Peptides against a protein of PDB entry 2Q3Z. Designs and how they scored, part 2

Target 1, 272 residues: chain A of PDB entry 2Q3Z
Amino acid sequence: YVLTQQGFIYQGSAKFIKNIPWNFGQFEDGILDICLILLDVNPKFLKNAGRDCSRRSSPVYVGRVVSGMVNCNDDQGVLLGRWDNNYGDGVSPMSWIGSVDILRRWKNHGCQRVKYGQCWVFAAVACTVLRCLGIPTRVVTNYNSAHDQNSNLLIEYFRNEFGEIQGDKSEMIWNFHCWVESWMTRPDLQPGYEGWQALDPTPQEKSEGTYCCGPVPVRAIKEGDLSTKYDAPFVFAEVNADVVDWIQQDDGSVHKSINRSLIVGLKISTKS
Target 2, 254 residues: chain A of PDB entry 2Q3Z as posed
Amino acid sequence: YVLTQQGFIYQGSAKFIKNIPWNFGQFQDGILDICLILLDVNPKFLKNAGRDCSRRSSPVYVGRVGSGMVNCNDDQGVLLGRWDNNYGDGVSPMSWIGSVDILRRWKNHGCQRVKYGQCWVFAAVACTVLRCLGIPTRVVTNYNSAHDSNLLIEYFRNSEMIWNFHCWVESWMTRPDLQPGYEGWQALDPTPQEKSEGTYCCGPVPVRAIKEGDLSTKYDAPFVFAEVNADVVDWIQKSINRSLIVGLKISTKS

## One batch from the design tools (peptide; aimed at target 1 F158 N175 S261)

Design b1_p8_3_s2 (made by RFdiffusion4, then SolubleMPNN; from b1_p8_3, 4 letters changed)
Fold by OpenDDE base, seed 1:
Order: sequence, then structure tokens, then C-alpha cells
Structure b1_p8_3_s2 (fold): chain B 272 residues (1-272), chain A 8 residues (1-8)
Amino acid sequence: as target 1 above (272 residues)
Amino acid sequence: PPQQPVSS
């Protein structure tokens, strides 16, 4: 989880699991230096360098910073996400074969955001950075991954009387989603939450005003302890959300129906 | 393959 530089990332769908090879390259020339630059351009450093540096011994703190800095939302982060199949002004997310080229491009262009990434690209870059910084990290893939937008642990679809989806989908389920898990102690929490911590660098929801997510103990998610920082409800929903259909009638009445055909969550943790 | 929404 620290020493391996090459591995696989799981993709596809729950029914058709696939993988791609990925070069994490955490020990390649200059990559550690780029990771340090990433820390030195983070908003917390820019606000108070001394305070930021004093906290870099904490993998909890560093993990949260990296989660925010791998995406370019809110800061000089590494990657710009795009999902609309219009990648002509950049690099298709599907074209990347490793983290090294992405990080080098980011640094060489004055910390300008790299176009483009999707979930596995964000996760892979975060994995590289965290490994560079000595934090054991693995990429995780979750199939049928929910994006809960309103923190109610549900994916809600609005349907007409014929069962057709109405309006724009604010909440959705991804065919797959990737994030990372990092091994660390949690001195900021009650005993028992040491071990794997989920971190999600894909910009989905803001956490304390920044597009970042975690760290949150995998154990807390498994046990349903949603009070655990950071972002336990959101991460819990990614793997456990229930799906609800709101069926609208002509008279204005609405019927709530549990959608049992859409099963959220099938998590695969990688070994390398 | 790209990340994409599942069919509802």
C-alpha cells in the first residue's frame, strides 16, 4: 500500500466488473517534490503557513487537505472533472495510464488544473500523493455508488403516474465510483476507529465549505455511526442509500415507493 | 469505460 507503484483500478459495472492497469509512480523522480508543492499551495497554507506546517504530522489533517487539493474546486488543485464526453480541449479521462504524467503536467503549467478527470483519476492521483507522503493508501471501487445530495441517506426519483422520471435528476447512482482508503490512527475520535479511513477527492459535495470528503473510519460506516467526522452520512449513503420513488398523480397527490430494483453499493478494496 | 449514471 506504500511500496507498490503499479496496480489495477476496478471499473465497469456491478454486472460487468473490469479493471485497468495504473502507474501510481510515487517513487518516480520529482513526484515527492510535486506532492510537497501541492501542500504548499493549499488554502490552509496560504492562510497560515505556520499552522498548516505544524499540522502536517497528522495523517488526518494531510488526508483531508489532499482530498481537497486533488480536485481543482475551490483552490489550485490538480484535476478538473468532466463527465459530458466533451474532452477536445484537454485529455480524455479514459486516456490516462498513471498519476505521474498528471502531476507533472500540473506542476509544469504553474499548478494549473489538468483537464480532465473522473472518479478513478481523482482517486488514483490521491493515492499517489498519499503514498508519497508515507500514508498507506489503496483505491476503492464501489459499484452502484449513490450520490446523496441532501443528506437524507436516500436517492430520490420523482416520477409521473406512468413511472417516468420527471425533471432533472439531482440525485443519482453511478455505475461505479472510486475513492481511496488510507490507514491511520484517529486520536481525534473515540477509541476503536483506527485503521482504514475513507477519503473521496472527487468533487461531489462540500464539506465545511470545501469540495473534500473524509477521512472517515471505514468501521464507522460499517457500524452506521453517522456522527463520526468527517462526512460519515455522505460516505455511508454512497454504499448504503435506499432508493425511493415519489410517484406523482394528476390530483397532486404523491405516493412514496421503495425502489427495490436499484441496489446501492458493492465495494471492492484493492490490494495494489 | 467512463463513469456514468445508471439507468433508473
Scores: peptide ipSAE 0.482, ipTM 0.939, DockQ to the pose 0.535
OpenDDE base, seeds 2, 3, 4, 5: peptide ipSAE 0.471, 0.480, 0.473, 0.481; ipTM 0.937, 0.937, 0.936, 0.937

Design b1_p8_3_s3 (made by RFdiffusion4, then SolubleMPNN; from b1_p8_3, 3 letters changed)
Fold by OpenDDE base, seed 1:
Structure b1_p8_3_s3 (fold): chain B 272 residues (1-272), chain A 8 residues (1-8)
Amino acid sequence: as target 1 above (272 residues)
Amino acid sequence: IPQHPVSS
């Protein structure tokens, strides 16, 4: 989890699991230096360098910073996400074969955002950075991954009397989603939450005002301890959300129906 | 390969 430079990332769907090879390249020339630049341009460093540096010995702190800095939202982060199939002014997310080229491009262009990434690209770059910084990290894929926008642990669809989805469909389930898990102790939590911690660098929801997510103990998610920092409800929902249909009638009444055809969550943790 | 919303 810290020594392996090449591995596989799982993609596709729950029914048709696929994988791609990926070069994490954490020990390639200059990559560690780029990771240090990433830390030195983070908003917390820019606000108070001394305080930021004093906290870099904490993998909890560093993990949260990296989660925010791998995406370019809110800061000078690495990657710009795009999902609309319009990639002509950059590099298609599907074109990347490793983290090294992405990080080098980012640094060589003055820490300008690299176009473009999707979840596995964000996760893979985060994995590289965290490994560079000595934090054991793996990429995780979750099939039928929910994006809960209002922290109610539900994916809600509004439907007319004929069952047709109405509105913009703000909440969704992804065919797959990738994030990372990092191994660390949690001295900031009650005993028993050491081990794998989920971190999600894909910009989905803001956490404390920044597009970042985690770290949150995998154990807390498994046990349903949603009070655990950071972002336990969101990560819990990614793997456990229920799907609800709100069926609207002409008279304005609404019927709540549990959608059992959409099952959220099938998590696969990588070994490489 | 790309992410996309599943059909509901």
Scores: peptide ipSAE 0.490, ipTM 0.941, DockQ to the pose 0.524
OpenDDE base, seeds 2, 3, 4, 5: peptide ipSAE 0.419, 0.489, 0.467, 0.486; ipTM 0.926, 0.939, 0.936, 0.938

Design b1_p8_3_s4 (made by RFdiffusion4, then SolubleMPNN; from b1_p8_3, 4 letters changed)
Fold by OpenDDE base, seed 5:
Structure b1_p8_3_s4 (fold): chain B 272 residues (1-272), chain A 8 residues (1-8)
Amino acid sequence: as target 1 above (272 residues)
Amino acid sequence: IPQQPVSS
């Protein structure tokens, strides 16, 4: 997980699973230096360098920083996400074949955000950075991945009397979503939560004011311990949310309907 | 392939 520089990332849909080769390249020339720059431009370092540096021995701390810094939201992070198929002023997310070029572009342009990324690009770059920093990390793909915005563990669709979705809410299910899992101890938690920790660098929801996610023990997600920091409810919902339709009737009443045709979650963890 | 919403 630390030594492997080439791997595969799973994409597509639950019914049509695909994979692409990816060069993580954590040992290529200059990549470690770029990872250190990433740490040195993070908001916590800028606020208090001494405090930030003193905490870099903690993979929990570093993982959380990296999850925030791989995206450019709220900081001088690496990647700008885009999902609207308008990539002409940058590089299409589908064009990337490795993390190295992305990181080099970021650094070489004065830590200017790289255009563009989607989930697997964010995850792959995070994987590279974390591996470079000595944290065993793998990319994970979840098919039919939910994006819960209000931490109620539901994906809610609002519909008119004709069943048409009303577009006021952005909760959705992705065909696939990628994040990373990193191996670390959790001295900040009760015993038993060491092991794989989920981290999500794709900017989806804010955690403590920053677009970051995790680390949260995979065990906590499996066991439904939603009190476990960080961001257990959000990650839990990605893999376990139920889908609900709220249908307004002619009389103004609202009917709650469980959408059984949309099943959230099918997670694949890579072996390298 | 792009990440995209599942049709509901």
Scores: peptide ipSAE 0.516, ipTM 0.943, DockQ to the pose 0.534
OpenDDE base, seeds 1, 2, 3, 4: peptide ipSAE 0.513, 0.496, 0.508, 0.514; ipTM 0.944, 0.941, 0.941, 0.943

Design b1_p8_4 (made by RFdiffusion4)
Pose (drawn by RFdiffusion4):
Structure b1_p8_4 (pose): chain A 254 residues (1-148, 151-160, 170-248, 256-272), chain P 8 residues (1-8)
Amino acid sequence: as target 2 above (254 residues)
Amino acid sequence: DPEKPVED
C-alpha cells in the first residue's frame, strides 16, 4: 500500500470485470517534489500557510488535501473531468497507463489542470500522491447495474450520477478526531463536485461509518454512502424496484 | 465498457 509502484484498477462491469494495470510511480524522479508542490498551492496554504504546514502532522488533513487537490474546483487542481467522448483538447482518460505523466504535465503548466480525467484517473493520481507521502492507499472500484422502460434509467441516461463503475481510494489511518473505533480504512473520493460545504470533497470518511450508516461522521459521509447504496421503491397500487442495483463487486488488488 | 451512466 506504500511501496509497490504498479497495481490494478478494475473497470468494465460487474459481470465482466477488467483489470487495467497501472503505474502509480510514486518514487519516480520529481514525483515527491511535485507532491510537496501540490500541498504548497492548496487553498488552505494560501489562507494560512503556517497553520497548513502544522496540520501536515495529520494523515486526515493530508489525505483530505491530497485527494481533494486532484480534481479541485479551483483552477490549481491536477485534473479536469470530461465524459462526453470529446477529448480532443487534450488526452483521453482511457489512454493513460500511469499517474506520473499527468503529474509532470500538471507541474510544467503552472499547476493547471490536465485534460482529461474520469473517476479512475482521479483515483489513480490520488493513490500516487498519497503513497508518495507515505499514507497507505489503494484504489477501489464499485460496480452498479441496471435492468431494462424505466423512468429511473431515463432520468440518468438523458455529475453525481450512478455509473456502470465508479472508483475512489481508501487510505489507512487512526481517527483521533472522531469517536473511538474508526481507525483503519478511510474513503477518499477525488471525483469533481465539491458542492455541499467545505474546501474539499469527499472524505476521508471511515469505511466502517459507511457500512454502519453513521452518516454524521466527518468527512462527507453521505456522498460515499450514496455511491454504494440506493433505495428504490415502486408504487403501482409499495414495492422494491431492482431496475437499479448499486454497490456490487467492490474490488481492489490483492 | 467505458465509464458511462448506468444502463442495461

Design b1_p8_4_s1 (made by RFdiffusion4, then SolubleMPNN; from b1_p8_4, 5 letters changed)
Fold by OpenDDE base, seed 1:
Structure b1_p8_4_s1 (fold): chain B 272 residues (1-272), chain A 8 residues (1-8)
Amino acid sequence: as target 1 above (272 residues)
Amino acid sequence: MPQHPVQP
């Protein structure tokens, strides 16, 4: 989790699990220096360098900073996400084979955002950075991964009387989603939440005003303790959300139906 | 392989 530079990332769907090889390259020349630049351009450093530097001994603090800085939302972060299959003005997310080229491009272009990433690219870059900083980290894939937008632990679909989906489909389930888990103590929480912590660098929801997510104890998610910082309800929903259909009738009545055909969450943790 | 929404 710290020493492995080559690994695999799981992709595909719950029915058809696939993997790709990935070069994390945390020990390649210049990569540590780029990770330090990433810390030195983060919004907290720019606001108060002394305070930021004093907190870099905390894996909790560093993990949260890295989660925010791997995406370019709200800051000089590394990657711009795109999911509309229009990648002609950049690099297709599917073209990347490792984190090293991405980080070098970012640095060499004056910390300009790299186009483009999707979840596994964000996760893989975060994994590289965290490993460089001495934090044991692995990429995790969750199949049928929910994106809950209103923190109610549900994926809600609105349907007409014929069962056809209405509206903008703002809430959704991804075929797969990737994030990272990092090993750390949690002195900021009650005892027992040390170990693997989920961090999600893909820009999905804002946490305390920034597109970042975690760290949250994997144990807290498993036990359903949604009060634990950071972002426990969101991460819980990614793996455990229930799916509800709201069926609208012509008379204005609405019927609530539990959708049991869509099962959220099948998490796979990588060994390398 | 790209991410895509699962059809409900």
Scores: peptide ipSAE 0.537, ipTM 0.953, DockQ to the pose 0.537
OpenDDE base, seeds 2, 3, 4, 5: peptide ipSAE 0.519, 0.532, 0.512, 0.489; ipTM 0.949, 0.951, 0.947, 0.940

Design b1_p8_4_s2 (made by RFdiffusion4, then SolubleMPNN; from b1_p8_4, 5 letters changed)
Fold by OpenDDE base, seed 1:
Structure b1_p8_4_s2 (fold): chain B 272 residues (1-272), chain A 8 residues (1-8)
Amino acid sequence: as target 1 above (272 residues)
Amino acid sequence: MPQHPVAP
């Protein structure tokens, strides 16, 4: 999880699992230096360099910083996400074969955001950076991954009396989503939450005002401890959300129906 | 392979 430079990232769907090869390249020339630049341009460093540097010995702190800095939202982060199939002014997310070129482009262009990424690109770059910084990290893929926007642990669809979806669909389920898990102790939590921690660098929801997510103990998610920092409800929902249909009637009444056809979550952890 | 929403 720290020594492997090449691996696979799982993609596709729950029914048709696929993978792609990926060069993480954490030991390639100059990559560590780029990771250090990433830390030195983070908002916390810019606000108070001494405080930021004093906290870099904490993998919890560093993991959270990296989660925020891999995306370019709110800061001078690495990647701009795009999902609308309009990639002509950049590089298609599907074109990347490793983290090294992305990080080098970012640095060589004055820490300008690299166009473009999707979840596995964000996760892979985060994995590279965290490994460079000595944090054991793996990419995780979750099929039928929920994006809960209102922290109620539900994916909600509004439907008319004929079952047709109405309005703008805000909440959604991805065919797949990738994030990372990093191995660390959690001295900031109660005993027993050491081990794998989920971190999600794809900009989905803000955490404490920044597009970042985690670290949250995988154990806490498994056990349903939603009080655990950071972002336990959101990560829990990614893998466990229930799907609800709100069926509207002509009289204005609404019927709540559990949608059993959409099953959220099928997580696969990588070994490389 | 790109991400896409699952049709509800």
Scores: peptide ipSAE 0.489, ipTM 0.943, DockQ to the pose 0.536
OpenDDE base, seeds 2, 3, 4, 5: peptide ipSAE 0.458, 0.486, 0.473, 0.481; ipTM 0.939, 0.942, 0.940, 0.942

Design b1_p8_4_s3 (made by RFdiffusion4, then SolubleMPNN; from b1_p8_4, 5 letters changed)
Fold by OpenDDE base, seed 5:
Structure b1_p8_4_s3 (fold): chain B 272 residues (1-272), chain A 8 residues (1-8)
Amino acid sequence: as target 1 above (272 residues)
Amino acid sequence: LPQQPVSS
């Protein structure tokens, strides 16, 4: 996981799974230096350099910092996300074939955000950075991945009496979503939560005021321990949310319907 | 293919 520089990232949909080759390139020239720059421009370092540096021996701390810094939300992070198919003023997310060019562009342009990324790009860059820092990391793909915005473990659609979605579709299910899993001990938790930890660098929800996610033990997600830091409810919902339709009738009554046609979650972890 | 919402 640390030594492999080339791999595959799974994409597509649950029914049409595909993959792309990706060059993580964690050992290419200058990449480690760029990863260190990433740490040195993070908000925690800027606030208190000594405190930040003293905590860099913790993969838990570093993982959380990296998840926040791979996206440019709230900081001088690496990538700007975009999903509206308007990429003319940058690089299409679909054009990237590796992390190295992204990181080099970021550094060479004064830590200016790189346009553009989507989930697998965020995940892949995070994977590169974490591997550079000696943290065993792999990219994970989850098909029919839920984005729960209110931490109720539901994806809720509001519909009229004809079943048509009304208003802004805030909560949604992605055809696929990528994040990373990193291997680390969790001395900050009760015993038994060492192992793979989920980290999500795609800016979806704020955690403690920053667009970051994790680390959260994969075990905690599997066992439904939603009290486990960090961000267990959010990650749990990505793979386990139920879909609910709220159907408003003309008389003002509202009917709750479980949407059984939308099944959330099909996670694939890479072997390298 | 891009990441995109599943049709509901």
Scores: peptide ipSAE 0.499, ipTM 0.941, DockQ to the pose 0.555
OpenDDE base, seeds 1, 2, 3, 4: peptide ipSAE 0.498, 0.434, 0.499, 0.483; ipTM 0.941, 0.930, 0.941, 0.939

Design b1_p8_4_s4 (made by RFdiffusion4, then SolubleMPNN; from b1_p8_4, 5 letters changed)
Fold by OpenDDE base, seed 1:
Structure b1_p8_4_s4 (fold): chain B 272 residues (1-272), chain A 8 residues (1-8)
Amino acid sequence: as target 1 above (272 residues)
Amino acid sequence: IPQQPVSP
C-alpha cells in the first residue's frame, strides 16, 4: 500500500466489473516535491503557515487536507471534475493512465487545475499523494454508489402516478464511485477506530465549508456509528442508502414506496 | 467506462 507504484482500479458496473491499470508513481522523480507543493498551497497553510506545519505530523489532518486539495474546488487544487462528455478543452478523464502526468501538469502550469477528472482519477491522485507522504493508502471502488445531498441516508426519486421520474434529479446513484482508504490511528476518537479510514477527494458535498470528505473509520461505517468524524453520514449513505420513490397522485397526495430494485453499495477494496 | 448515473 506504500511501495506498490503500479496497480489496478476497478470500474464499470456491478454487473460488469472492469479494471484499468494505473501508474501511481509515488517514487518517480519530483513527485514528492509536488506533493509538498500541494501542502504549501492549501488554504490552511495560506491562512496560518505555522499552525498548518505543526499539524502535518497527523495523518488525520494531512488526509483531510489532501482530500480537499486533489479537487480544485475552493482552492488551488489539482483536478477539475467533469461528467458531461465535453472534454475538448482538456484531457478526457478516460485517457489518464497514471497520477504522475497529472501532478506534473498541475505543478508545471503554476498549480493551475488540470482538466479533467472523474472519481477514479481523483482517488488515484489522492492515493499517490498520500503514499508519497508515507500514509498507507488504497483505492476503493463502490458500485451503485449513492450521492445523498440532504443527509437523510436516502436516495429519493419523485415520480408521477405512472411511475415516471419528475423534475431534476438532485440525488443520484453512480454506476461506480472511487475513493481511498488510508491506514492511520485515530487519537481524536474513542479507542477502536484505528485502521482503514475512508477519504473521498471527488467534490460531492462540502464538509465544514470545503469540498472534502473524511477521514472516517471504515469500522464506524460498518457499525453504523454516524456520529464519528468526519462525514460519517455521507460515507455511510454512499454504501448503504435506501432508495425511496415518492409517487405523486392527481389529488396532490404523495405515496412513499421503497424501491427494492436499486440496491446501493458493492464495495471492492484493492490490494494493489 | 465513464462514471455515470444509474437509470432509476
Scores: peptide ipSAE 0.554, ipTM 0.954, DockQ to the pose 0.557
OpenDDE base, seeds 2, 3, 4, 5: peptide ipSAE 0.527, 0.545, 0.540, 0.544; ipTM 0.949, 0.952, 0.951, 0.952

Design b1_p8_5 (made by RFdiffusion4; failed a check: a repeat of another design)
Pose (drawn by RFdiffusion4):
Structure b1_p8_5 (pose): chain A 254 residues (1-148, 151-160, 170-248, 256-272), chain P 8 residues (1-8)
Amino acid sequence: as target 2 above (254 residues)
Amino acid sequence: SEEEPVSD
């Protein structure tokens, strides 16, 4: 989770899982310096640099900033999202085989966002950044499935959508800032929309808090709970509707 | 692969 520089990002569907190899490249030349630069341009550093550097004692603080800076609403984030099959301004999300070239591109262009990312690209870059800084991190994929004239599927078909698959990262750490027993894997989601409140979204939120439905636990627990849960009910006339099943075959490299 | 809105 710290030292291995290549891994797998799972894509495709719940029935036909694709394993896409990936070069996280966290110890390639210039990557650590780029990661330290990423911290020094984060909005919390601009607001109070002395405090920001002091808070870097915490993997909760760093994980939040690190993952949060990958797809940042501010112009100094690493990647820009796009899902309309129109990637001519720059580079397709399906092209990349690693995080390194994106990070280097980003540094060389005044810390401007690189076009384009999709959920697995953001997650892959977040893994590289956090592994480089020493926080044990893994990329995870969740699969969702539809069964087909449903209003539910129409509403979605025609960025908090429910996708065929969605990726994020999990990082390992204690949580002295929370009630006891929430140490371990924390979910960090670098996909784009920081929207409800706060400098960043989403996480870190303990995976256990998600499983337990303890959604008051910081940070951004409802956003991660929503990616792996969806409750759908019909009233033809009360009935459970399985036209949408969310939270299937959640996967990571062994 | 590409991330797409869920469909059958």

Design b1_p8_5_s1 (made by RFdiffusion4, then SolubleMPNN; from b1_p8_5, 6 letters changed)
Fold by OpenDDE base, seed 5:
Structure b1_p8_5_s1 (fold): chain B 272 residues (1-272), chain A 8 residues (1-8)
Amino acid sequence: as target 1 above (272 residues)
Amino acid sequence: PLQVPVQP
């Protein structure tokens, strides 16, 4: 996982699975240096360099920092996400073929955010950075991936009496979503949670005030231990959320209906 | 392909 520089990232939908080749390039010239710059511009370093540096021996700490710094939300991070199909003022997310160009652009432009990324781009860059730092990491794709915004483990659609979706900020399910899993021990947790840890660099929800996610033991998600730091409920919901329709009638009554047509979660882990 | 919402 650390040594492989090329791999595949799965995309598309559950019914139409696709993959793209990706050059992670963690050993290409200057990439490690860029990863170190990424650490040195993170908010925790800027606040207290000594404390930040002292914690860099922890993959847990570093993983969390990287998940936050791969996106440019709240900091001098690498990528700006965009999902509205308007990419004329930057690079289309689909144009990227590897992490190296993205990281080099970021560094060469004074740590200016690179336009643009979507989930697999965020995940791939995070994978590169984590591998550079010696953390075994793989990209994961989850089809029908839920984005739970209120931590209730549900995807809720509000509908009128005609079944039309109401509201601008309704929760949603992605056709696919990518994040990373990194192998590390968890000395900060009870025994048994060592192994693969989910980290999500796509800016979806804030964790402790920052757009970051994880690390959370994959085992905890599998077993439903939502008390496990970090961000277990959110990651759990990505793969296990139930879908509910709230149907408002003209008389003001509301009907709750379980949506069984939308099945959340189909996770594929890469072998690279 | 792009990441897009699933149509509910």
Scores: peptide ipSAE 0.604, ipTM 0.963, DockQ to the pose 0.585
OpenDDE base, seeds 1, 2, 3, 4: peptide ipSAE 0.603, 0.592, 0.589, 0.588; ipTM 0.964, 0.962, 0.962, 0.962

Design b1_p8_5_s2 (made by RFdiffusion4, then SolubleMPNN; from b1_p8_5, 5 letters changed)
Fold by OpenDDE base, seed 1:
Structure b1_p8_5_s2 (fold): chain B 272 residues (1-272), chain A 8 residues (1-8)
Amino acid sequence: as target 1 above (272 residues)
Amino acid sequence: PLQQPVSA
C-alpha cells in the first residue's frame, strides 16, 4: 500500500466489472517534490503557513488537505472534473495511464488545473500523493455508488403517474465511483476507529465549505455511526443509500415508493 | 469506460 507503484483500478458496472492498469509512480523522480508543492499551495498554508506546517505530522490533517487539493475546486488543485463527454480542449479521462504525467503537467504549468479527470483519476492521484507522503493508501471502487445531495441518506427520484422521471436529476447513482482508503490512527475520535479511513477527492459535496471528503473510519460506516467526522453521512450514503420514488398523481397527491430495483453499493477494495 | 449515471 506504500511500496507498490503499479496496480489496477476497478471500473465498469456491477454486472460487468473491469479494471485498468495504473502507474501510481510515487517514487519516480520529482514526484515527492510535487506532492510537497501541493501542500505548500493549499489554502490552509496560504492562510497560516506555521499552523499548516505544524499539523502536517497528522495523517488525518494531511489526508483532508489532499482530498481537497486533488480537485481544483476552491483552490489551485490538480484536476478539473468533467462528465459531459466533451474533452476536446484537454485530455480525456480515459487517456491517463498513471498519476505521474498528471502531477508533472500540473507542476510544469504553474499549478494550473489539469483537464480532465473523473472519479478514478482523482482517486488514483490522491493515492499517489498519500503514498508519497508515507500514508498507506489504496483505491476503492464502489459500484452503483450513490450521490446524496441533501444528506437524508436517500436517492430520490420524482416520477409522473406513468413512472417517468420528471425534471433534472439532482441526486443520482453512478455506475461506479472511486475513492481512497488510507490507514491511520484517529486520536481525534473515540477508541476503536483506527485503521482504514475513507477519503474522497472527487468534487461532489462541500465539507466545511471545501470540496473535500473524509477522513472517516471505514468501521464507522460499517457500523452506521453517522456522527463520526468527517462526512460520515455522505460516505455512508455512497454505499448504503435507499432509493425512493416520489410518484405524482393528477390530483396533486404524491405517493412515496421504495425502489427495490436499484441497489446501492458494491465496494471492492484493491490490494495494490 | 467513463463514469456514467445508472438508468433510473
Scores: peptide ipSAE 0.531, ipTM 0.947, DockQ to the pose 0.583
OpenDDE base, seeds 2, 3, 4, 5: peptide ipSAE 0.508, 0.511, 0.518, 0.524; ipTM 0.940, 0.940, 0.943, 0.942

Design b1_p8_5_s3 (made by RFdiffusion4, then SolubleMPNN; from b1_p8_5, 6 letters changed)
Fold by OpenDDE base, seed 5:
Structure b1_p8_5_s3 (fold): chain B 272 residues (1-272), chain A 8 residues (1-8)
Amino acid sequence: as target 1 above (272 residues)
Amino acid sequence: PLQRPVAP
């Protein structure tokens, strides 16, 4: 997981699984240096360099920092996400074939955010960075991936009496979503949670005020232990959320309907 | 392919 520089990232949909080759390139010239720059521009370093540096021996700490710094939200992070199919002022997310060019562009332009990324780009860059820092990491794809925005473990659609979706900002399910899993011990948790930890660098929800996610033990998600830090409810919902339709009638009554046509979660872990 | 919402 640390040594492999080329791999595949799964994309598409649950019914039509696709993959692309990706050059992680963690050992290419200058990449480690760029990863160190990434650490040195993170908000925690800027606030207290000594404290930040003292904590870099912790994969838990570093993983959380990286998940926040791979996206440019709230900081001088690497990538700007965009999902509206308007990429003319940058690089289409689909154009990237590896992490190296992205990281080099970021560094060479004074840590200016790179346009643009989507989930697999965020995940791939995070994977590269974490591998550079000696943390075994793999990209994970989850099909029909839920984005729970209110931490209730549901994807809720509000509908009128005709079944038409109402509201400006409804919760949603991605056809696919990518994040990373990193292998680390969790001395900050009770015994038994060492192993793969989920980290999500795509800016979806804030965690402790920053667009970051994890690390959270994959085991905790599997077992439904939502009390474990970090961000267990959010990651759990990505793979396990139930879908509910709230149908409002003209008389003001509301009907709750379980949407069984939308099944959340089909996770694929890579072998490299 | 691009990441996109699943049609509800």
Scores: peptide ipSAE 0.536, ipTM 0.949, DockQ to the pose 0.583
OpenDDE base, seeds 1, 2, 3, 4: peptide ipSAE 0.524, 0.463, 0.512, 0.526; ipTM 0.948, 0.939, 0.945, 0.948

